Peptides against a protein of PDB entry 7BBL. Designs and how they scored, part 29

Target 1, 86 residues: chain A of PDB entry 7BBL
Amino acid sequence: IAQESLESQEQRARAALRERYLRSLLAMVGHQVSFTLHEGVRVAAHFGATDLDVANFYVSQLQTPIGVQAEALLRCSDIISYTFKP

## One batch from the design tools (peptide)

Design b1_p29_1_s4 (made by RFdiffusion4, then SolubleMPNN; from b1_p29_1, 14 letters changed)
Fold by OpenDDE base, seed 1:
Structure b1_p29_1_s4 (fold): chain B 86 residues (1-86), chain A 29 residues (1-29)
Amino acid sequence: as target 1 above (86 residues)
Amino acid sequence: SLAELQARFVAEAEAEIRALRARRAELAA
């Protein structure tokens, strides 16, 4: 079996990483997600959607230290990490 | 609405995943 080119392998690897990311996002649909933001701020919200290119998070029932927002936008640049229970 | 955004997101993400798999299959062939 002929081996694919190095360039092709790299392209497939990048595609695989992108797919893994998208699958992880889809897994979050309908679940509460815990977000770690800057300066030690932690919030929880139900995942709604993201921008596939910008990765803004559109969420509901955002629970913050200063209150709850029914619907909210979390910018990717504000998020350090997030976790959820599948 | 958020519900509409979610539906659109799911559709787009699933479509892209299919495209990515097809691309990888083509590259591997």
Scores: peptide ipSAE 0.648, ipTM 0.929, DockQ to the pose 0.799
Fold by OpenDDE base, seed 4:
Structure b1_p29_1_s4 (fold): chain B 86 residues (1-86), chain A 29 residues (1-29)
Amino acid sequence: as target 1 above (86 residues)
Amino acid sequence: SLAELQARFVAEAEAEIRALRARRAELAA
């Protein structure tokens, strides 16, 4: 049996990682997510959507230290990390 | 609206996942 090429293996690996990423995003739908932003700012919001290429986060009920935004856009560049409970 | 964005996101993400699985299956064959 001919062995799969290295390039093919790499493609499969990349595809697997992409799927894992997408599945993680889908898992956040309908859940509150905690975001760590720059300067130690932490916010919580209900995950709405992302744009799959740029990774902007569209969220609702954004709880910030200075108030609540009904709807908000969080740029990927603004986010240090995020966590959620599935 | 956010609801519309979410619906579109879910549909697109699920479609891409299906495509990714199909691609991996093709590569493995």
Scores: peptide ipSAE 0.647, ipTM 0.928, DockQ to the pose 0.875
Fold by OpenDDE base, seed 3:
Structure b1_p29_1_s4 (fold): chain B 86 residues (1-86), chain A 29 residues (1-29)
Amino acid sequence: as target 1 above (86 residues)
Amino acid sequence: SLAELQARFVAEAEAEIRALRARRAELAA
């Protein structure tokens, strides 16, 4: 039995990680997500979509300290982290 | 609309996942 090359193994590993990331995004569809922004600001919103290249988040019902936005864009650069309950 | 954007996102993400799985299978073969 021919052994898979190290390079091929690494490629498969990277592909697996990418898939895991995409699946995590898909898991957020239809769920409220909590975002931690700069300076400790935390907001919650329903996940709509991302642009997979830049990782901008398109969300609805964004709850901010000063009010609710029906639809909003959260840039990757604005986001420190995010969590959600599946 | 956001709904349309979400639909496109889901379709594209799922398509890429399928492609990634196929690629891994090809690499292993």
Scores: peptide ipSAE 0.647, ipTM 0.929, DockQ to the pose 0.823
Fold by OpenDDE base, seed 5:
Structure b1_p29_1_s4 (fold): chain B 86 residues (1-86), chain A 29 residues (1-29)
Amino acid sequence: as target 1 above (86 residues)
Amino acid sequence: SLAELQARFVAEAEAEIRALRARRAELAA
């Protein structure tokens, strides 16, 4: 049985982590997501899509402290964390 | 439109997942 190199093992591990990330994004499709932004600001929005390389979030019905935005772009740099209920 | 963005996102994410699985299987073989 051929022995897998350390480099190959690390590549598989990185690939597995990337897949888990992508699957988590797909799980949010069609769901409302709660985002925690800077300065303790929390918003809720329906998840539409992400930019897979930059991790931008394209959302609808963004509920903010100052009102609701029909469609919005949330930059990854603006987001501290997010949660949703499957 | 947002609908178009979502459709493209889903297609691209699913394609990448398939590729990642294939790559891991290849590396483990």
Scores: peptide ipSAE 0.646, ipTM 0.928, DockQ to the pose 0.852

Design b1_p29_2_s2 (made by RFdiffusion4, then SolubleMPNN; from b1_p29_2, 13 letters changed)
Fold by OpenDDE base, seed 3:
Structure b1_p29_2_s2 (fold): chain B 86 residues (1-86), chain A 29 residues (1-29)
Amino acid sequence: as target 1 above (86 residues)
Amino acid sequence: EAVAEARARVRELEEELRRVFAEQLAAVR
């Protein structure tokens, strides 16, 4: 039995992680997402799109402590974590 | 082989997402 090389196994593992991430984005489309930002700030918004390279989040109806933004951009560097209901 | 198939799935997902995201962003204007 020809065994897959270690390098090939690592490449497959990286591809699997990328696939998992992309599928999560697809599942997020059209749903409200809750974001935890720095300094303990928590916001909710409807997911629109992302930058697949930089992971910027383009969202609508962003609910913040000071009000609602119709449209907003959340940078990956600003996001600690996020949750959503598939 | 297995790696090629895994990469193909990734490419297909990225292409689909690009289309979906373009539609979402176009609806903003």
Scores: peptide ipSAE 0.574, ipTM 0.905, DockQ to the pose 0.727
Fold by OpenDDE base, seed 4:
Structure b1_p29_2_s2 (fold): chain B 86 residues (1-86), chain A 29 residues (1-29)
Amino acid sequence: as target 1 above (86 residues)
Amino acid sequence: EAVAEARARVRELEEELRRVFAEQLAAVR
Protein backbone atom coordinates (compact mmCIF):
# COMPACT_ATOMS: atom_id res chain seq x y z
CA ILE B 1 0.00 0.00 0.00
CA ALA B 2 2.95 2.29 0.66
CA GLN B 3 4.51 3.85 -2.42
CA GLU B 4 8.00 2.64 -3.25
CA SER B 5 10.59 5.38 -2.90
CA LEU B 6 12.06 7.01 -5.99
CA GLU B 7 15.49 5.74 -4.98
CA SER B 8 14.18 2.19 -4.76
CA GLN B 9 12.53 2.53 -8.17
CA GLU B 10 15.82 3.70 -9.65
CA GLN B 11 17.64 0.76 -8.09
CA ARG B 12 15.15 -1.67 -9.59
CA ALA B 13 15.49 0.01 -12.98
CA ARG B 14 19.29 -0.37 -12.87
CA ALA B 15 18.95 -4.00 -11.86
CA ALA B 16 16.51 -4.61 -14.72
CA LEU B 17 18.95 -3.16 -17.25
CA ARG B 18 21.77 -5.29 -15.85
CA GLU B 19 19.57 -8.38 -16.01
CA ARG B 20 18.69 -7.66 -19.64
CA TYR B 21 22.36 -7.33 -20.52
CA LEU B 22 23.30 -10.57 -18.76
CA ARG B 23 20.47 -12.50 -20.41
CA SER B 24 21.70 -11.20 -23.75
CA LEU B 25 25.17 -12.57 -23.02
CA LEU B 26 23.66 -15.92 -22.11
CA ALA B 27 21.75 -15.93 -25.40
CA MET B 28 24.98 -15.25 -27.32
CA VAL B 29 26.79 -18.35 -26.02
CA GLY B 30 27.53 -20.72 -28.86
CA HIS B 31 26.36 -18.30 -31.55
CA GLN B 32 28.05 -16.22 -34.19
CA VAL B 33 28.17 -12.52 -33.41
CA SER B 34 28.76 -9.65 -35.81
CA PHE B 35 30.94 -6.87 -34.43
CA THR B 36 31.22 -3.37 -35.80
CA LEU B 37 34.63 -1.91 -35.05
CA HIS B 38 36.16 1.50 -35.62
CA GLU B 39 36.50 2.87 -39.16
CA GLY B 40 33.48 0.83 -40.24
CA VAL B 41 35.29 -2.50 -40.03
CA ARG B 42 32.93 -5.43 -39.50
CA VAL B 43 33.93 -8.87 -38.29
CA ALA B 44 32.06 -12.02 -37.31
CA ALA B 45 33.05 -14.58 -34.71
CA HIS B 46 31.70 -17.35 -32.53
CA PHE B 47 31.11 -16.08 -29.02
CA GLY B 48 32.92 -17.97 -26.27
CA ALA B 49 33.08 -15.84 -23.17
CA THR B 50 33.36 -12.35 -21.74
CA ASP B 51 34.21 -10.71 -18.47
CA LEU B 52 31.14 -9.29 -16.80
CA ASP B 53 32.66 -5.90 -15.96
CA VAL B 54 34.85 -4.72 -18.84
CA ALA B 55 33.27 -6.75 -21.64
CA ASN B 56 36.37 -8.34 -23.08
CA PHE B 57 35.04 -10.77 -25.66
CA TYR B 58 36.81 -14.10 -26.07
CA VAL B 59 35.85 -15.43 -29.47
CA SER B 60 36.77 -18.09 -32.01
CA GLN B 61 36.75 -18.29 -35.80
CA LEU B 62 37.08 -14.54 -36.15
CA GLN B 63 36.37 -13.60 -39.75
CA THR B 64 38.39 -10.55 -40.71
CA PRO B 65 38.82 -8.81 -44.08
CA ILE B 66 42.13 -10.65 -44.56
CA GLY B 67 41.29 -14.08 -43.20
CA VAL B 68 40.07 -16.19 -40.29
CA GLN B 69 41.69 -16.03 -36.87
CA ALA B 70 41.13 -19.18 -34.82
CA GLU B 71 41.07 -17.42 -31.46
CA ALA B 72 40.86 -13.74 -30.61
CA LEU B 73 40.24 -11.22 -27.87
CA LEU B 74 38.08 -8.21 -28.64
CA ARG B 75 38.14 -5.43 -26.08
CA CYS B 76 35.20 -3.13 -25.51
CA SER B 77 37.37 -0.19 -26.54
CA ASP B 78 37.59 -1.72 -30.01
CA ILE B 79 33.88 -2.33 -30.42
CA ILE B 80 31.26 0.15 -31.59
CA SER B 81 28.35 -2.31 -31.60
CA TYR B 82 27.42 -5.94 -32.08
CA THR B 83 24.46 -7.99 -33.26
CA PHE B 84 23.50 -11.64 -33.12
CA LYS B 85 20.68 -14.03 -33.91
CA PRO B 86 19.54 -15.95 -30.83
CA GLU A 1 8.83 -6.39 -6.67
CA ALA A 2 11.43 -5.71 -4.02
CA VAL A 3 14.86 -4.38 -4.96
CA ALA A 4 16.42 -7.34 -3.17
CA GLU A 5 14.66 -9.80 -5.47
CA ALA A 6 15.80 -7.94 -8.57
CA ARG A 7 19.38 -7.96 -7.30
CA ALA A 8 19.14 -11.65 -6.48
CA ARG A 9 18.22 -12.44 -10.10
CA VAL A 10 21.24 -10.45 -11.27
CA ARG A 11 23.55 -12.34 -8.91
CA GLU A 12 22.19 -15.68 -10.05
CA LEU A 13 22.68 -14.75 -13.70
CA GLU A 14 26.24 -13.63 -13.05
CA GLU A 15 27.02 -16.91 -11.28
CA GLU A 16 25.50 -18.90 -14.13
CA LEU A 17 27.45 -16.96 -16.73
CA ARG A 18 30.72 -17.42 -14.84
CA ARG A 19 30.16 -21.18 -14.93
CA VAL A 20 29.18 -21.19 -18.60
CA PHE A 21 32.13 -19.02 -19.60
CA ALA A 22 34.55 -21.20 -17.66
CA GLU A 23 33.23 -24.22 -19.52
CA GLN A 24 33.53 -22.46 -22.87
CA LEU A 25 37.11 -21.41 -22.24
CA ALA A 26 38.05 -24.88 -20.98
CA ALA A 27 36.55 -26.46 -24.09
CA VAL A 28 38.71 -24.31 -26.36
CA ARG A 29 41.93 -25.20 -24.49
Scores: peptide ipSAE 0.572, ipTM 0.905, DockQ to the pose 0.707
Fold by OpenDDE base, seed 2:
Structure b1_p29_2_s2 (fold): chain B 86 residues (1-86), chain A 29 residues (1-29)
Amino acid sequence: as target 1 above (86 residues)
Amino acid sequence: EAVAEARARVRELEEELRRVFAEQLAAVR
């Protein structure tokens, strides 16, 4: 059996990471997510959707230190990390 | 090959998510 090329292995690895990310998004649908933003700001919101490419998060009921936004957009560039309970 | 299969799974997930997200956004607007 011929060995898979290094390039092919790398392509599979990239695809696996992408798949893992996408499956996590699917798991977040309809759930509240906690986002850690810059300056130690933490917010919670219900996950609605993303644009997949830019990875903007479209959320609802965003709980911020200054109040609750019914609808909001969080950019990946603004997010340090996030966690959720599937 | 294994690469094609992996890419196919990704494409299927992206298509599913696009549908799900469209529904979520429509429910909000």
Scores: peptide ipSAE 0.575, ipTM 0.906, DockQ to the pose 0.752
Fold by OpenDDE base, seed 5:
Structure b1_p29_2_s2 (fold): chain B 86 residues (1-86), chain A 29 residues (1-29)
Amino acid sequence: as target 1 above (86 residues)
Amino acid sequence: EAVAEARARVRELEEELRRVFAEQLAAVR
C-alpha cells in the first residue's frame, strides 16, 4: 500500500545498473574481448581484470594492428566500446 | 528493504570480482 519514495526508486535504478555492469565483468572472465578504440582501431585481447571504479582493463595477448602485446592496460578513455561472447 | 537488498547484491558482486581479478592477475606473473 505504501508508495516507494522517488529517492528510493532512483537508488534502486542506480543499483540495478551497477549490478548489470558488474555481472557483465564477471561474464568476461576467461574470454577474449574485442575493443573498439579511437580512429576506428579494433583490437582483441584476453580479459584479465578491471578497475571497478575507473573501468581500466588489464588484458593479455593484446592483438593490435602492429603486433601482439603480452600484457597491457587499456584505459577507459581509450575505449569506445567492447564486445565479447560469454 | 528493496534498496538495501539491491545494494547488498552489488557489494557481494564487487567482493567476488576483487577475488577473481586478484587470481587472474596472479596467474599472469
Scores: peptide ipSAE 0.574, ipTM 0.905, DockQ to the pose 0.765

Design b1_p29_2_s3 (made by RFdiffusion4, then SolubleMPNN; from b1_p29_2, 10 letters changed)
Fold by OpenDDE base, seed 5:
Structure b1_p29_2_s3 (fold): chain B 86 residues (1-86), chain A 29 residues (1-29)
Amino acid sequence: as target 1 above (86 residues)
Amino acid sequence: EAVAEAAARVAELEAELRVVFAEQLARVR
């Protein structure tokens, strides 16, 4: 029976966690997301995608205090926090 | 091999997310 090294076991464990994370991102596509922006502004949108380092959020139907934006890109620098809706 | 398979699954998921990201980027006005 082939023995797996400790390092290999750790690599698999890290990969499993990464996989779980990535699958969770995919699962949120199309779901509603709420953002808290600067100055306490809160907005809601439909989640489209993030890049792999979560630097940007592509969203649709962004509901802002001043109106609805059909398509939008939100950067991490714009966002204080966010919450996904199941 | 188990490590290689795990890495391949991650790579595939990342590739899928890149496609989704690119599609959304193309829709931004």
Scores: peptide ipSAE 0.607, ipTM 0.914, DockQ to the pose 0.569
Fold by OpenDDE base, seed 4:
Structure b1_p29_2_s3 (fold): chain B 86 residues (1-86), chain A 29 residues (1-29)
Amino acid sequence: as target 1 above (86 residues)
Amino acid sequence: EAVAEAAARVAELEAELRVVFAEQLARVR
């Protein structure tokens, strides 16, 4: 009887979790996202993309205290938290 | 085979995300 190794089972489990995560990111494209920045500043935008390590957020229609920016890059270092609006 | 299939799906998803990322980056001024 061919039996899948423990390592193989673990590899599949890790891959399944990674797949779920990546599909979730794709599903959020175009959805609204709210960011909490330093000093309590909150901004809203439409999610475009992140890099695979979530170091950067590429967004559109970023509502800032000084106006709306059509396209913008937010760096993780500037962000305290974020919330997607599914 | 099952592991290879799972890995392939992940790789494809990552490739798709890289494309989306690159397209967005190109529009940032």
Scores: peptide ipSAE 0.606, ipTM 0.913, DockQ to the pose 0.533
Fold by OpenDDE base, seed 3:
Structure b1_p29_2_s3 (fold): chain B 86 residues (1-86), chain A 29 residues (1-29)
Amino acid sequence: as target 1 above (86 residues)
Amino acid sequence: EAVAEAAARVAELEAELRVVFAEQLARVR
């Protein structure tokens, strides 16, 4: 059994954190998410997906104060914060 | 190697996320 180098150990550690993050994103698919938008507007939706740089949120059943949108795109610039519900 | 295996898992997960993303985007009008 060859001793793994420190560089290799660090590389595995970084990869493990990345994997954990990505698996978390996948696990949230279909779960309810609440967004806080500008001017205190809060909306709820079902999480569909984000791009890898989290620039965009694709959601379904977006519940806004003025109605429900079946499918929607929320841009990161429009979002102040968000919370996933298990 | 263990590093290569870890990298492969990450690559697969990123590929899966890209597919999910593309499918969602296709439904937005």
Scores: peptide ipSAE 0.608, ipTM 0.914, DockQ to the pose 0.534
Fold by OpenDDE base, seed 1:
Structure b1_p29_2_s3 (fold): chain B 86 residues (1-86), chain A 29 residues (1-29)
Amino acid sequence: as target 1 above (86 residues)
Amino acid sequence: EAVAEAAARVAELEAELRVVFAEQLARVR
């Protein structure tokens, strides 16, 4: 019986975790997300997408202190933390 | 090959997310 190499086992494990992550992102499309920004500002929006390196968040219905923005881009440099609300 | 199938699923999911990302980017004004 050809035994799977340690490297192959690690590749499968990484792939499984990556698949789980990516499916979770797809499942969160349209769901509410909350961001903590600088100066303690917190905003809510509907999650649209991120790029694969999570450098940018594309969101809709962004609730800001000055009103609602229909479509918006938030950059990692703007964000301290975020929470999905499924 | 189990590794190849796993990699293919990941690649397809990443392709789907790239499309979603591009569509969202096109709507930002």
Scores: peptide ipSAE 0.607, ipTM 0.914, DockQ to the pose 0.542

Design b1_p29_2_s4 (made by RFdiffusion4, then SolubleMPNN; from b1_p29_2, 11 letters changed)
Fold by OpenDDE base, seed 2:
Structure b1_p29_2_s4 (fold): chain B 86 residues (1-86), chain A 29 residues (1-29)
Amino acid sequence: as target 1 above (86 residues)
Amino acid sequence: EEVARARARVARLEEELRRVFAEQLARVR
């Protein structure tokens, strides 16, 4: 059996990284997530899903200063940082 | 071949994530 070409090895490596990334996103479904927004606002929620480019976050039980929002869509442009909780 | 199998796994995962997002997004009023 011929050794796999360098090109093929690189393609597999790229695919493996993509797979790892996608599996990580799936693994976070249902976990608590904390967002840091502009003006020092921090909110907590449960991570539902994100699109493939992480442009949007679907979350539930979004804790805001004025109450809990059952369902919400956050845009990456509104987010400074986020942290997932185990 | 190995590359094709790897790409297929990625495609399946992307479809899964797309599905999950779409289903949840649909619930947002």
Scores: peptide ipSAE 0.630, ipTM 0.921, DockQ to the pose 0.545
Fold by OpenDDE base, seed 5:
Structure b1_p29_2_s4 (fold): chain B 86 residues (1-86), chain A 29 residues (1-29)
Amino acid sequence: as target 1 above (86 residues)
Amino acid sequence: EEVARARARVARLEEELRRVFAEQLARVR
């Protein structure tokens, strides 16, 4: 039988990794997330959504030192790291 | 064709992510 080309195999592998990544992002919708911001500030929220390049985070119930925001947009430039809670 | 099917799945997932993003954006005031 005809064997799939190396190029085709690589294309499938890249697509599989992309699929796994996207499914992981979608699976985290509604889960709690913690962000480490500048100056060591840590905040907690519920993850709503990100764009395809994870440049923007839409979250709810953002708990900050100043108060709680029901809905908020965080930009990648504001975030040092983040952790999802399963 | 396997590559085409894989690309189609990725495209559907990206569209779903865009929809979720748009829905959330609409709630930010």
Scores: peptide ipSAE 0.631, ipTM 0.921, DockQ to the pose 0.553
Fold by OpenDDE base, seed 3:
Structure b1_p29_2_s4 (fold): chain B 86 residues (1-86), chain A 29 residues (1-29)
Amino acid sequence: as target 1 above (86 residues)
Amino acid sequence: EEVARARARVARLEEELRRVFAEQLARVR
């Protein structure tokens, strides 16, 4: 560490943060998630995956006001907020 | 080198996430 340049140290720090972020996303797979959509619509589902920029949420067992969808894609533009359950 | 190893770990994680994403996408009609 003492031999590393400042740039190298910063690069490692950035990589560490990125790693933590990515591991967190992966850890959420299978967890229940609640979404608040436009016009006050709220839905619950199981989190399947998201892309690297969190633009899309792929979920299963989506509980909507009109029924349950086995698989679904929610776009970030459709979502006001979301909460993961432990 | 430490930086290279750190970058490699990130790359592997990103690839894993991409794979999971692709698998889920394939299930959506």
Scores: peptide ipSAE 0.633, ipTM 0.921, DockQ to the pose 0.508
Fold by OpenDDE base, seed 4:
Structure b1_p29_2_s4 (fold): chain B 86 residues (1-86), chain A 29 residues (1-29)
Amino acid sequence: as target 1 above (86 residues)
Amino acid sequence: EEVARARARVARLEEELRRVFAEQLARVR
């Protein structure tokens, strides 16, 4: 029986990690996400989507210090960190 | 074949993410 090459095994391993990552992102759709922005500002929202390089976050029900925004786009340049609440 | 199938699953997931992204973008006013 022909064995899978080492290179092929590594390729499958990388693909498996990528698959797990992508499935995790899809699983977070509709879940709460908290963002830490500059100057210590923290906001909470419901996660909608990101692009593949996580440069942009599309969120709903964004809770800001002055009120709630129904829909919003957050850019990576505005975000220090984020946490999902599954 | 195993590598090809794994890559195909990744490609489908990336396409799904792109679709979700596009749908959300369309809802942003």
Scores: peptide ipSAE 0.631, ipTM 0.921, DockQ to the pose 0.542

## One batch from the design tools (peptide)

Design b1_p30_1 (made by RFdiffusion4)
Fold by OpenDDE base, seed 4:
Structure b1_p30_1 (fold): chain B 86 residues (1-86), chain A 30 residues (1-30)
Amino acid sequence: as target 1 above (86 residues)
Amino acid sequence: PEAEHQAALLAAAAAQAAAEAQGAAERAAA
C-alpha cells in the first residue's frame, strides 16, 4: 500500500478544516448568533456575511452591554467563541 | 496563528452541534 506523504496529509487536513469552517459560516446566515468576546464580553447579532479573505463578520442589530448597533463589523481575532440555533 | 484561531472557533461550534445531537438522542431514547 502506497503511503501518502506527510505534506500531502497535512494539506488534506487543512482543506478539510477550511471546508468545515466555511460550512459553519454558511449555517449562520440568517440566524441570530451569540458571540463571546475577550474580557467576558458577550454580544448577540444577526449574521449577514463574512469576508473570507480577512475573516471579518458583517452583522446587524449588534446587541452589546452598552447598546445596540444597527450595523457592525466583528473581527475574527476579537471572537473567542460563538453559538447559534440552526 | 489565525488559522489556529479559526480551528478553535470551529471546534467550539462542533462541540455545540455534538451536544445538540446527544440531547436529541437522549430524548429519543427516553
Scores: peptide ipSAE 0.116, ipTM 0.571, DockQ to the pose 0.031
Fold by OpenDDE base, seed 3:
Structure b1_p30_1 (fold): chain B 86 residues (1-86), chain A 30 residues (1-30)
Amino acid sequence: as target 1 above (86 residues)
Amino acid sequence: PEAEHQAALLAAAAAQAAAEAQGAAERAAA
């Protein structure tokens, strides 16, 4: 019985994850996203776009503990996780 | 290190898109 190699399976898995990530980004357009940052800081902002290679998030109306920032860039290294309501 | 972090974010985003945003994913595919 022919079986796909482990390396080939991993390549397909990575491709599938990338596709689902891109679909997630498309789903976030025009929606508010909740970001969890370091030290337990949570912020909310309207999604604009990302740099697909670096995963920088370009957002508007960023709600932070010290106020609202009209336009902001959230670096990938600052983000622990994010979620949104579709 | 940063590449590993990006991979973790990618995996988490993929998981929520599949489990919590099935309807949104269907619209994106149309």
Scores: peptide ipSAE 0.118, ipTM 0.589, DockQ to the pose 0.036
Fold by OpenDDE base, seed 2:
Structure b1_p30_1 (fold): chain B 86 residues (1-86), chain A 30 residues (1-30)
Amino acid sequence: as target 1 above (86 residues)
Amino acid sequence: PEAEHQAALLAAAAAQAAAEAQGAAERAAA
């Protein structure tokens, strides 16, 4: 019986995670998302879109500690984690 | 490092999506 290589298993695992991530993005569309940024900064914004290659987040009504930005770009490197309520 | 960070975000988002899907399934079964 042929068994799957470690590389193939890892590739499938990555593909599964990618699919789940995309499902998460679908769930975020039109919803407010909470982002945790560096140094404990937490912000909330309405989800607009992402650049799937580099995981840039295009958001609106970004609520920051110093005010609200109508439109904003959050780079992948800016984001420690994010959560949302479907 | 950037690729690893993206992978971490993917993993976290995947975990949340899975939890939400599981919760929805449990509510539908109830």
Scores: peptide ipSAE 0.120, ipTM 0.572, DockQ to the pose 0.032
Fold by OpenDDE base, seed 1:
Structure b1_p30_1 (fold): chain B 86 residues (1-86), chain A 30 residues (1-30)
Amino acid sequence: as target 1 above (86 residues)
Amino acid sequence: PEAEHQAALLAAAAAQAAAEAQGAAERAAA
């Protein structure tokens, strides 16, 4: 049996991480999510959709420290962590 | 870099879920 190359192992690892990420996104559908952004900023919003290629979060009723935005886009790179009640 | 960041988000979410589960168990036992 041919030994799996390091590159192949890395491919499988990336695929597994992507699967877990997508599962997490699906779990957010229909839920309010609390996001922790840079500078310790916390916001809450209803999950709408994502751009899977860019990993953008399209949300509604974004509650920010300075007000509520009906529709908003959160970039994945801006998000440190998120939580939601399933 | 994107994959690493996604992994970090997953790790944080998992840690939060574990903490919530532990807290719930402790409250139920009290």
Scores: peptide ipSAE 0.119, ipTM 0.584, DockQ to the pose 0.032

Design b1_p30_2 (made by RFdiffusion4)
Fold by OpenDDE base, seed 4:
Structure b1_p30_2 (fold): chain B 86 residues (1-86), chain A 30 residues (1-30)
Amino acid sequence: as target 1 above (86 residues)
Amino acid sequence: MTQEEFIEAAEAELAELDEQLEALDEEQEA
């Protein structure tokens, strides 16, 4: 059986990683996610959607230090990291 | 973008990725 080329192996690896990423996003849908923003600001919100290039996070029930926003858009450029618990 | 639209788009891309992986497998087995 022919050995798969290095290029094909890389294509397979990229596809597999993209699949895992998309599956993880789908797993977050409707769940509360904790976002770490610049300057140590932390917010929590229910994850609704992202752009597939991860430009924006569309969230609901955004908890900020001054209150809750029912619907909000978080720009990826504002986010350092995020975590969630299933 | 709504949650429903996101789910639909993500699942559509996942289907394309599955087809890509299947094509790579078929090329390897041929």
Scores: peptide ipSAE 0.558, ipTM 0.876, DockQ to the pose 0.831
Fold by OpenDDE base, seed 5:
Structure b1_p30_2 (fold): chain B 86 residues (1-86), chain A 30 residues (1-30)
Amino acid sequence: as target 1 above (86 residues)
Amino acid sequence: MTQEEFIEAAEAELAELDEQLEALDEEQEA
């Protein structure tokens, strides 16, 4: 009856969190996502891809208060939160 | 990166994570 070490517990926790993150990203493929940016700015765009390490969002049809951009890059530093309807 | 490249990379990493988690589980069973 060997107990899991603290290190192994941490490894499992990190792996589980990463898995959940990646699966959530894959679930957004082909969907419109609502992004909350700094200063309460909200935009909507179709999710295309992300950089898995930096978490940049490559999106299309970005709707902003000043217009629509066909293709856009949203840096993680610009994003506070995002939501989508599965 | 393209959507295709993203999906491929994400699925590849998920496979690695699944293997890692399985290995951790097997280690606990032993």
Scores: peptide ipSAE 0.558, ipTM 0.876, DockQ to the pose 0.723
Fold by OpenDDE base, seed 3:
Structure b1_p30_2 (fold): chain B 86 residues (1-86), chain A 30 residues (1-30)
Amino acid sequence: as target 1 above (86 residues)
Amino acid sequence: MTQEEFIEAAEAELAELDEQLEALDEEQEA
C-alpha cells in the first residue's frame, strides 16, 4: 500500500480547503449575506461575486445605516466576518 | 467582475482542483 507523502497530504488538504471555500462562495450567490465590519458596523447585502485572489466582495442592495446602495464593493480588509443563511 | 464571470472562474478552478485530487488519488493507487 503506497503511503501518501507528507507533501501530498498537505497538497490534498490545501486543495480540499480551497474547494470548500469556493463552493461556499458559490452557494452564497444571489443570497443575502450579513457582514460585520470594523467598529461593529453591520451591513446586509446580496452576494454577487468575489475577487478570488484579493477577496473583494461585489455585492448588491447593500443595506447600511444611512441607506441602501444598489451596487457596492466590500474589501476583504474591511470585513471582520460574514454570515449566510441557506 | 460580474456574477457570471465569477461563477465561471470559480467553477473552472474547482475543475482544476478536482483534476489535481484525481491525480493524487491515482498516484496512491499505483
Scores: peptide ipSAE 0.560, ipTM 0.876, DockQ to the pose 0.747
Fold by OpenDDE base, seed 1:
Structure b1_p30_2 (fold): chain B 86 residues (1-86), chain A 30 residues (1-30)
Amino acid sequence: as target 1 above (86 residues)
Amino acid sequence: MTQEEFIEAAEAELAELDEQLEALDEEQEA
């Protein structure tokens, strides 16, 4: 019985997490997502896409405290967290 | 990127991840 190396275990864990992440993103497609940004700012927008590497969120109907933007780009670096209802 | 492009890219990566996980499982069973 080959013992799985620590590196292999970590690789599996990373892969599993990445898979769950991607599936969650796919589940968000076309749905409204609530984003928590810096300084406690919360916005809502319809999720369109993300860059899988650069990690930008391409969204529509971005609701901000000052109005609605038809199309917007949210940088992941600006996002603290997000939630959605599937 | 467009929504369609994103879906395609995400599904492609998911397929790769499944393959990687399968390979890891095979290595573990061997």
Scores: peptide ipSAE 0.561, ipTM 0.877, DockQ to the pose 0.759

